# Ledger of designs, part 129: peptides against a protein of PDB entry 6NYY

Target 1, 212 residues: chain A of PDB entry 6NYY
Amino acid sequence: KHFEQAIERVIGGLEKKTQVLQPEEKKTVAYHEAGHAVAGWYLEHADPLLKVSIIPRGKGLGYAQYLPKEQYLYTKEQLLDRMCMTLGGRVSEEIFFGRITTGAQDDLRKVTQSAYAQIVQFGMNEKVGQISFDLPRQGDMVLEKPYSEATARLIDDEVRILINDAYKRTVALLTEKKADVEKVALLLLEKEVLDKNDMVELLGPRPFAEKS
Target 2, 212 residues: chain A of PDB entry 6NYY as posed
Amino acid sequence: KHFEQAIERVIGGLEKKTQVLQPEEKKTVAYHQAGHAVAGWYLEHADPLLKVSIIPRGKGLGYAQYLPKEQYLYTKEQLLDRMCMTLGGRVSEEIFFGRITTGAQDDLRKVTQSAYAQIVQFGMNEKVGQISFDLPRQGDMVLEKPYSEATARLIDDEVRILINDAYKRTVALLTEKKADVEKVALLLLEKEVLDKNDMVELLGPRPFAEKS

## One batch from the design tools (peptide; made by RFdiffusion4, then SolubleMPNN)

Design b2_p23_1_s4 (from b2_p23_1, 15 letters changed)
Fold by OpenDDE base, seed 2:
Structure b2_p23_1_s4 (fold): chain B 212 residues (1-212), chain A 23 residues (1-23)
Amino acid sequence: as target 1 above (212 residues)
Amino acid sequence: MERNYIVDNVPLTLEDLDKVKFL
């Protein structure tokens, strides 16, 4: 417990117990986090869920904590599942509320970054081809692109396609598992924090063997 | 080894991508 809390503080920041969310906001957070959790649960290449919380920490209103695999190489399939998991919150909001919120901004940023990296750094797109360009770092003024404007447009189009495909995959998954998302969300609203055991009790064992 | 925990289900930050090793 103390060790886990220390890790949570380092990663998520201090619990903002003084930040009182409105009930509807808390509900949104619960379903958002449930979307992440359930997507991760049913995606083979997603990292195992350790904890999901709707207690605000740092800049986040909720969070899901995962145990990443120690790996240095990622497959396209792994990256896709990770994108889907990352989109799980937004998709859950859409499914349950028929609206989107600003809460998914960081998720979308990460998905966008991943998509661009896959296409322009890892050469994982057939149309763009086997190319690798450095992505601008935060604060780098990219004055000149190492590729044509036509290539830039192609990249942008393929990024959108990749993200949309991940989004659709996530929609399909969470629609299929809608009842599970709701169960998790409702339990989150009750307990505020769920661990892996809570998820197992609620959903059954994760269908994929956890490679620890 | 400090296991980097991912919070908010963000699988790969740019930082994580920077940690990708090349063959």
Scores: peptide ipSAE 0.025, ipTM 0.615, DockQ to the pose 0.202; fails the geometry check
Fold by OpenDDE base, seed 4:
Structure b2_p23_1_s4 (fold): chain B 212 residues (1-212), chain A 23 residues (1-23)
Amino acid sequence: as target 1 above (212 residues)
Amino acid sequence: MERNYIVDNVPLTLEDLDKVKFL
């Protein structure tokens, strides 16, 4: 318990116990986090869920904590599943509320960064080809792109395609598992924090063997 | 009040991807 709390503080920041969310906002957070949790549960290459919380921490209103495997090589399929898990919150909001919020901004940023990395750093796109370019870091003077404007447009197009494919996959998954998302969201509204055991009790064992 | 965003600890940042090793 104490060790987990210490890790949570490092990762999520300090609990903002003074931050009172409106009931509708808290509901949005619960369904958003449930979307992440359920997507991660049913995606083979997603990291195992450790904890999901709707208690605000730092700049976040909620969070899902995962236990990453020590992995140094990622396949395209693994990166896609991670993208889908990251999109789970946004997709859940769309499915349940018919609206999207600004809450998914960080998720969209992460997905965007991952998509660009796959295409321009890892050469994982057939149209762009077997190329690897450094992405500009924040604060770097973007002097000259090492590729043409035509290539830049192609990259942008293929990034959108990849993200849209991940989004569609996530929509399909969470639509199929809609009842599970709702169960998780409702339990989050009651307990505010769920662990892996709560998820197992609610959804059954994760269908993928934890590769030790 | 700065609207707090939902933050998920998913290892998909460029920083996380920079940890990828090459063969």
Scores: peptide ipSAE 0.023, ipTM 0.561, DockQ to the pose 0.615
Fold by OpenDDE base, seed 5:
Structure b2_p23_1_s4 (fold): chain B 212 residues (1-212), chain A 23 residues (1-23)
Amino acid sequence: as target 1 above (212 residues)
Amino acid sequence: MERNYIVDNVPLTLEDLDKVKFL
């Protein structure tokens, strides 16, 4: 208990008990977080879910916490599943509400960064090829690109394709698992916090063996 | 013309993508 609370505080910041969301916003948060949780549950290369919460912390209105695997090498397939899990919140909002909110801004940022890294750092795109360039850092003024304008356009196009593919994959998954997303969202609205055991009771065991 | 741009965001590590996701 105390150790888990310490980890949550480090990751999410302090609970904002004074931040009262309107019921409709709270519902949006619940379905958003349920989207992350269910996507992670049914994606083979996603990290195991530890906790999902709709209690606001720091700048976040809700969160899903995962246990990262001790891994140094990532495959293209693993990175794709991680992108899909990250898109789960936005996709859930689209499926259930027919609208999207600003809540997914941080998720989209992460997905964008991952896509660029895959293409320009890891050489994982066949059209761009086996290249590796350093990505600019925050606050850096980029005066010169190490590649042509034609290559820049190609990179931009392939990034968009990769993100769209991840989005479509996530839509397909959460549409298939729509009833499970609903179950998780409704239970979140009741309990505000769910752990791995709650998810197992609700959805059954995760279909992927935890790689020890 | 080389696109001059200022990067506003710090690239996240793969580890940052794995831990906690916030709305």
Scores: peptide ipSAE 0.032, ipTM 0.516, DockQ to the pose 0.060; fails the geometry check
Fold by OpenDDE base, seed 1:
Structure b2_p23_1_s4 (fold): chain B 212 residues (1-212), chain A 23 residues (1-23)
Amino acid sequence: as target 1 above (212 residues)
Amino acid sequence: MERNYIVDNVPLTLEDLDKVKFL
């Protein structure tokens, strides 16, 4: 308990108990976080869900916490499932509300960064090929791109394709599991915090063996 | 064991990807 709280503070920041969300906003957060949770639950290469919360912390209105596997090598499939799980919030909002909010900004940033890394750093795109370039870090002088403008455009296009593919995959998944997203969201609205056991009670055991 | 917790499905940020070991 105390250790978990310490970790939550490090990851999520201080619980902002004073932030009162409007009911509609809280509902949006619940469905957003439920989207993350359910996507992660049904994606093989997603990290196991530990906790999902709609209690605002730090800069976030809610969060889903996962236990990453200790691994140093990531496959394209693993990165894709992580992207899908990251898009789960945005996709849930779209499915349930027919509108999108600014709440997914950080998720989209992460997905974008992952997509660029896959294509530009890891050589995981067939069209761009087996290349690896350092992405300019924030604050680094944008050194001249070591590739042509045509290659830059190709990279941008393939990044968009990759993200869109992840998005479509997530839409398909959460549409199939729409009832599960609803169950999680509704229970979040009641309990504000769900753990793995709550998820098991709602959804059944995660269909993928947790590699211990 | 540094239990890396991912909050909000942090895909390997570029920063996390920098922790990726290469063969």
Scores: peptide ipSAE 0.019, ipTM 0.594, DockQ to the pose 0.211; fails the geometry check

Design b2_p23_2_s1 (from b2_p23_2, 11 letters changed)
Fold by OpenDDE base, seed 5:
Formats: sequence, C-alpha cells, structure tokens
Structure b2_p23_2_s1 (fold): chain B 212 residues (1-212), chain A 23 residues (1-23)
Amino acid sequence: as target 1 above (212 residues)
Amino acid sequence: MKIGLSLEEADFEEMLDKLIAEA
C-alpha cells in the first residue's frame, strides 16, 4: 500500500482533491483513459496496464500507469504500438463524442517526439534513410540543422505520414473494440480507479503473454 | 493551469531520454 502510493505519487503527482470536474468533463476523461487502457490491452508491444484512474492528480485529469519493461532496444513495430496506445485517448474521444478536446496535448507531444526520433535519430524511415541527428533539446539554442531544407521538408512529411498511420491503426483497433472501451469507461465512472484485475474481469486475460 | 490528460508513461520519456542519452 505505502509503496504503491509512493509510486503513484511519483508518477501521477499528488491527488488534487479540490479539483471537482463537471460530470461531462469527468465522462470525457473516463472515455479518454479507457481508450488508452484498451489500446494498450490489445497491442502486442504495449506495456502491461497496472492502473487507470480518472482522479485528477497534479496537472493531469486522469492517467494510465503501465509496467515498464526493462528494455533498451526497441523495434519499429514496438514504437508504433506505443504511439497507438498514446493516441488511444484522442481516438476514443472522437469515436464516442465526435469531438476532440485539449486533453490529448501531452499525448500528441509524445507521439510527435517519438515520430521525429524514429525518423531522424533511429534511421527507421526508408525515404529519409540511415541517418542520425540529435534533436534539439528544450533550451538548446537552435543550432543550424545539419541537413538541407529539402531534407527538412522530407522529414516533416514522413513524420506526418507516420503519425497518421498510427492514428488510423488506433482508430481501426478502438472501433473494433468499441464495446470494450465503453465497458472500461463506464466502470471508471463508477469506481474512478481500475487495476489490472478489473481489466481482466471486464475484458478477459490480455491476449499477449506478459514477458516476465 | 495546464489541464492535460497525462499518460505518465514515465518510461516513455525516460526511454526516449535513455535512447537519446545512450546514443
């Protein structure tokens, strides 16, 4: 209990008990988090879900916690599944509400960062090729790009393609699993917090063996 | 007050940071 609370505090920050969401906002958060949870459940290379919560913590209105794998090498397929999981919240909002919110800002930031890293750092794009450039870190002076403007445009185009492909994959997955997303969202609205056991009870065992 | 839904994949930023730092 105390150890789990400590981990939750490190990850999610302190619970803002004073932040009362309007019922419609809470519903949006529940479906958003359910989208992440279900995407992660049915993507082979996503990390196993530990906990999902719609209790506001720190700057977040909800969160999903995953068991990190001690993995140092990632395949392109693994990174794609992680992108899809990260897009799960936005996609869920679109599927269920026909609208999008600002709630996915951090998710989109992460997806964008991952896409650029794959293309310009890991050499995972065939058109851009086997190149590796350091991405400017937050606070680094914009040094001259080590590539031409034509290459910059190519990178931007390929980033957009990669993100759009991940988005379409996520839409297809969560459309197929729409009933499961709804089950998770409704239970979140009731319990506010779900763990792995709740997910197993709702959806059955995760179809991919957890590599222990 | 930036109200965002944070998937704290603490591990993804850390993973990206590690992948960037170990590169």
Scores: peptide ipSAE 0.022, ipTM 0.625, DockQ to the pose 0.105; fails the geometry check
Fold by OpenDDE base, seed 1:
Structure b2_p23_2_s1 (fold): chain B 212 residues (1-212), chain A 23 residues (1-23)
Amino acid sequence: as target 1 above (212 residues)
Amino acid sequence: MKIGLSLEEADFEEMLDKLIAEA
């Protein structure tokens, strides 16, 4: 209890009880978070869901918390599933509302960062090859890219391909599980916060064994 | 106010940072 609250405070910041979302915004948040939750539920290499909330905290309108894995090495498949989970919110909005919101900006940033890291740092792209370049940190003198403009374009193209593949995978998954996304969203609108047990009750056991 | 639905995957950035730092 206290540890979870501490983690919630560290992660989510203080509950902004003062941010009253409009009903339509709250609905959007619920479906967005449900998208994350359901994607994470049905992706083998996604981290197990701990909590999903539509209570605004800090700068977020909602959040999903996952059990961090004490893992130092990630496979390409794990990173892909993580990307898909991260895209779950945006995809849910598209599926249910036929529109996209600014709510996914941080998710898209994370996905973009992951895609670039996979390609230019981890050498996980066959076309770009086994290269590892430091991504310029904000504030580092943008040293000249250690690669040609042609390579830069190739990287950008392959990043886009990777993100699009993750997006398509997420669309396929959440379209298949559309009813589950709706169930989660509706329950979120009722309870505002769901835990793993709520998800199990609603969707059944997660189909993947939790790697202890 | 950038109202981001922040998946507080603090762990993802931290993961990426760790992966980058260990790399």
Scores: peptide ipSAE 0.026, ipTM 0.666, DockQ to the pose 0.124
Fold by OpenDDE base, seed 3:
Structure b2_p23_2_s1 (fold): chain B 212 residues (1-212), chain A 23 residues (1-23)
Amino acid sequence: as target 1 above (212 residues)
Amino acid sequence: MKIGLSLEEADFEEMLDKLIAEA
């Protein structure tokens, strides 16, 4: 108990007990986090879910915690499933509310960064080819792009295609699993925090063996 | 890994929203 709470404080930051979400905001967060949780549950290459919460912590209004695998090499399929899991919140909001919120900004940033990395750093796009360029870090002077403007446009187009493919895949998945997203969201609104056992009780065992 | 809602930097959000919408 004390050790788990200490780890939660280190990972999650201090609970902002002072930030009271409005009921509609809390509902939006619950469905958003349920989208992440359910997408992660049914995607083979997603990290195992440990905890999902709608209690505001630090800068986040809610969060899903996953057990990261110590993995040094990622396949294109693994990166796609991670993108889909990351889009799960936004897609859930669209499916249930017919609107999107600013809450998915960090998720969209992560997806975009991953897409660019796959195409420009990892050479995972056939049209762009087996190239590897360093992406400018936030705050780095825009070094001259080592490629032409035509290549830049091609990269941007292929990034959009990759993100759209991940988005469509996530829409298909969460539409199929819409009832499961609803169950998780409703239980989140009741309990505010769910663990892996709650998810197993609601959804059954994760269909993918946790590779130890 | 923590996946969560953060309210940071509006400019990047708009760009990403456009990328996803256009995709």
Scores: peptide ipSAE 0.021, ipTM 0.506, DockQ to the pose 0.238
Fold by OpenDDE base, seed 4:
Structure b2_p23_2_s1 (fold): chain B 212 residues (1-212), chain A 23 residues (1-23)
Amino acid sequence: as target 1 above (212 residues)
Amino acid sequence: MKIGLSLEEADFEEMLDKLIAEA
């Protein structure tokens, strides 16, 4: 109990009990978080879900918490599934509401950063090749790119391809599991917070063995 | 890891930084 609360405080920030979401906003958040949760549930290399919440905390309107693995090495498949899980919120909004909101901005930023890192830092793209460059950090003077403009364009194109592939994979998954996303969203609207046991009760056991 | 609406970037950036530092 105390340890979980400590982790919640560190990860979730202080509950801003003062942010009252409008019912329609709360519904959007519930389906968004359900998208993350269900994507993570059915992706083999996604981290196990610990908690999903639609209670606003700090700057966040909702969140899904996953068990961090002490992993120092990530495969291309793991990074792809992580991207898909991160896109789960946006994709859920599209499937259920036919509209996108600003709520996925941070998710899109994370996905974009991951895609660039895979291609430019980890050498995981065959067209770009086995290169590793430091990505400019926000506020760093745009140091001269150590590669040509042609290479820059190639990188940008391959980043878009990777993100689009992750997006399509997520759309396919959450379309197949649409009923499960709805079940999770509806239960979130009722309970506001779900744990792993709630997900097991609702969806059945996660189809992938937790790699210890 | 925390994923969701408007969650602070810290965890993903930290992961990437660790991956980059150990590579």
Scores: peptide ipSAE 0.023, ipTM 0.635, DockQ to the pose 0.113; fails the geometry check

Design b2_p23_2_s2 (from b2_p23_2, 10 letters changed)
Fold by OpenDDE base, seed 3:
Structure b2_p23_2_s2 (fold): chain B 212 residues (1-212), chain A 23 residues (1-23)
Amino acid sequence: as target 1 above (212 residues)
Amino acid sequence: MKTGLSLEDSDFDEELDKLIEER
């Protein structure tokens, strides 16, 4: 109990009690976070959900916390499921509201970075091939790209394809699980914070064995 | 006004950076 509270304080920052979301914004956040939570629940290679909240903290209006895995090697399939989980918020907004918000900006940034890393650093794309280049860090002088403009265009096209494939996969999943997303969103609007046990009560046990 | 919903994912960026640095 005390140790979990200490970890929550270090990770989550101070609850900004001062940001009162309007009811419609709070609803959008609830469905957004429910999208992340449900996508993570039904994707085999997603990290286990620990907590989901619509209480604004530090930089976010809501958040989902996952159990970090001490994993040093990621497969293409694992990275795809992680991308789908990250897109879960945006996809939920589309499914339930028929509109998109600025709320997914950080999620889209993470997905974009992951897609470029897979193609340019990890050699995970067949068309681009078995290549590995360093991605420029924020603030590094853009060194001359070690590849042609034709290769740059190919990379950009394949990144877009990968992100769109992850998006379509997430749309299919959350459309199938639409009722579960709504259950989670409605309970979030009631309780503001859900844990793993709340998710088990709503959705049943996660369909994947927790790797010990 | 930071309008972004942040998934407090474990710093995948830090984990990815560690994976790149330890190799």
Scores: peptide ipSAE 0.022, ipTM 0.623, DockQ to the pose 0.112
Fold by OpenDDE base, seed 5:
Structure b2_p23_2_s2 (fold): chain B 212 residues (1-212), chain A 23 residues (1-23)
Amino acid sequence: as target 1 above (212 residues)
Amino acid sequence: MKTGLSLEDSDFDEELDKLIEER
């Protein structure tokens, strides 16, 4: 117990016990995190869920933690499922509340970064082709792009397509699993923190074998 | 007040950043 809390402090930062969320905000967070958790549960190439919490930590009002894989190479399919899992919070908010919040800003940033990396760094898009350019880092002078304006437009279009496809896939999944998202969200509102065992009790065993 | 809900994706962001940075 104390040791787990110490590890959690190191990984997740100090619980901001001082941020009392309003009941409606706490509900939004619960459904958002439930969306991440359930998306990750039912996506083959997503990492196994370790913990989901609606207790504010560091920069987040809630979080989901997954078992990291010592993986240096990612497939396109793995990156897509990761994008879908990352979109799970936003999609859950849309499905349950018919509204979106600023809560997904960091998720959308991650999804955007992943999509650009797949297309311009990893050569994973057939239309753009086998190209690999460095993405401008924050603070790098926008050096002249080593490609034409037409190529830039193509990249932007294909990024939008990739993100939209991931979004649609996530909508389909969480719509199918809507009752499961609600079960997780309601239990989060009660317990504030769920682990893998809580998820197994609620949803049954994860349908994908954990690659040990 | 940072109102962002984040997946503690520190490892994947770090891995993706590493995959991006190891260039």
Scores: peptide ipSAE 0.023, ipTM 0.664, DockQ to the pose 0.125; fails the geometry check
Fold by OpenDDE base, seed 4:
Structure b2_p23_2_s2 (fold): chain B 212 residues (1-212), chain A 23 residues (1-23)
Amino acid sequence: as target 1 above (212 residues)
Amino acid sequence: MKTGLSLEDSDFDEELDKLIEER
């Protein structure tokens, strides 16, 4: 019994590692990742792409790796471009397939977290003002919010506005660059993994000077 | 099964988390 359960866990763990995507799922992943890659390529304040892959790893069906920046201070504009890059996958799916998938769940979580942080921690919203509150962590007893219910509603509204603005910006960008997204997606389906050199060959040099 | 595509984001999420935690 214990040995069989251990084998099942190892097999189940291996099966999770060997998730063979159906061709249609693989296509969705390719266009999703292409959306991230192209958004990152044409947004000035996005991090440079190092690698994009549609090979499932761990819990993800695909991934993009970016050059880590030793940056400790972020402008509102930089945070917006990062939000747009993060939305690139979802937006690509909508543009090419006219449907949304669960693939963007983690992206939407990140965007949501960033938007709340900008508004309630960094004071980057004019309506909410120069305030800084700790965000309740999941599982923290919702300590009495140090602000009124009216302020809570205002925060929620402004978060939604910020995310929608980032979304619209991403839609505009990837619509303009639709042919480039398709080129990247098709090449991903062929090679499964692309690097920066593949992107340069396909799209030309990134239009922004790499901060050396 | 996390059915999500994971962007292995650069250190930004970790940095953002650190900026949030160090405060």
Scores: peptide ipSAE 0.021, ipTM 0.649, DockQ to the pose 0.115
Fold by OpenDDE base, seed 1:
Structure b2_p23_2_s2 (fold): chain B 212 residues (1-212), chain A 23 residues (1-23)
Amino acid sequence: as target 1 above (212 residues)
Amino acid sequence: MKTGLSLEDSDFDEELDKLIEER
């Protein structure tokens, strides 16, 4: 309890009890967060869901919290499933509303960063190869790219491919689990906050053993 | 107002950054 609250304070900031979402916005948030939650639930290499909330915190309108794994090494598969989970909100919005909102901006940023890191830092792309380049940090003078413009284009193309693959995987998953996304979203609209137990009651046990 | 529905995955960016920085 105290540890969870501490993590919630550090990650989510203080709940802005004063931010009243319009019913339609709250609905959008609920389905968005349900998308994250359900994607994470049914992706083997996703982190276990701890909490999902549609209560605005800090700069966020909702969030899904996962148990951080003390992992120092991530596989390509883990990173992909994490990308899919991160895209879950956007994909849910698309499936249920047929529209895209600005709500996924941070998710897309994270996915983009992860994709670039996988390709240019971790050497996880076969076409780009077993190379590692430092990504320019914010504020670093864009030093001359240590690679050709052709390589830059290749990187950009492979990043798009990776993101699109993750997106398609997420669409397939959440389309299959559409009823589950809706159940979670509806329960979120009722309870505003769900924990792992609520998810188990609603969806059954997570189909993957929690890797300790 | 960045109305970002953020996954509290802030730790991954930090972990990723740490993984990048510690090497």
Scores: peptide ipSAE 0.024, ipTM 0.664, DockQ to the pose 0.111

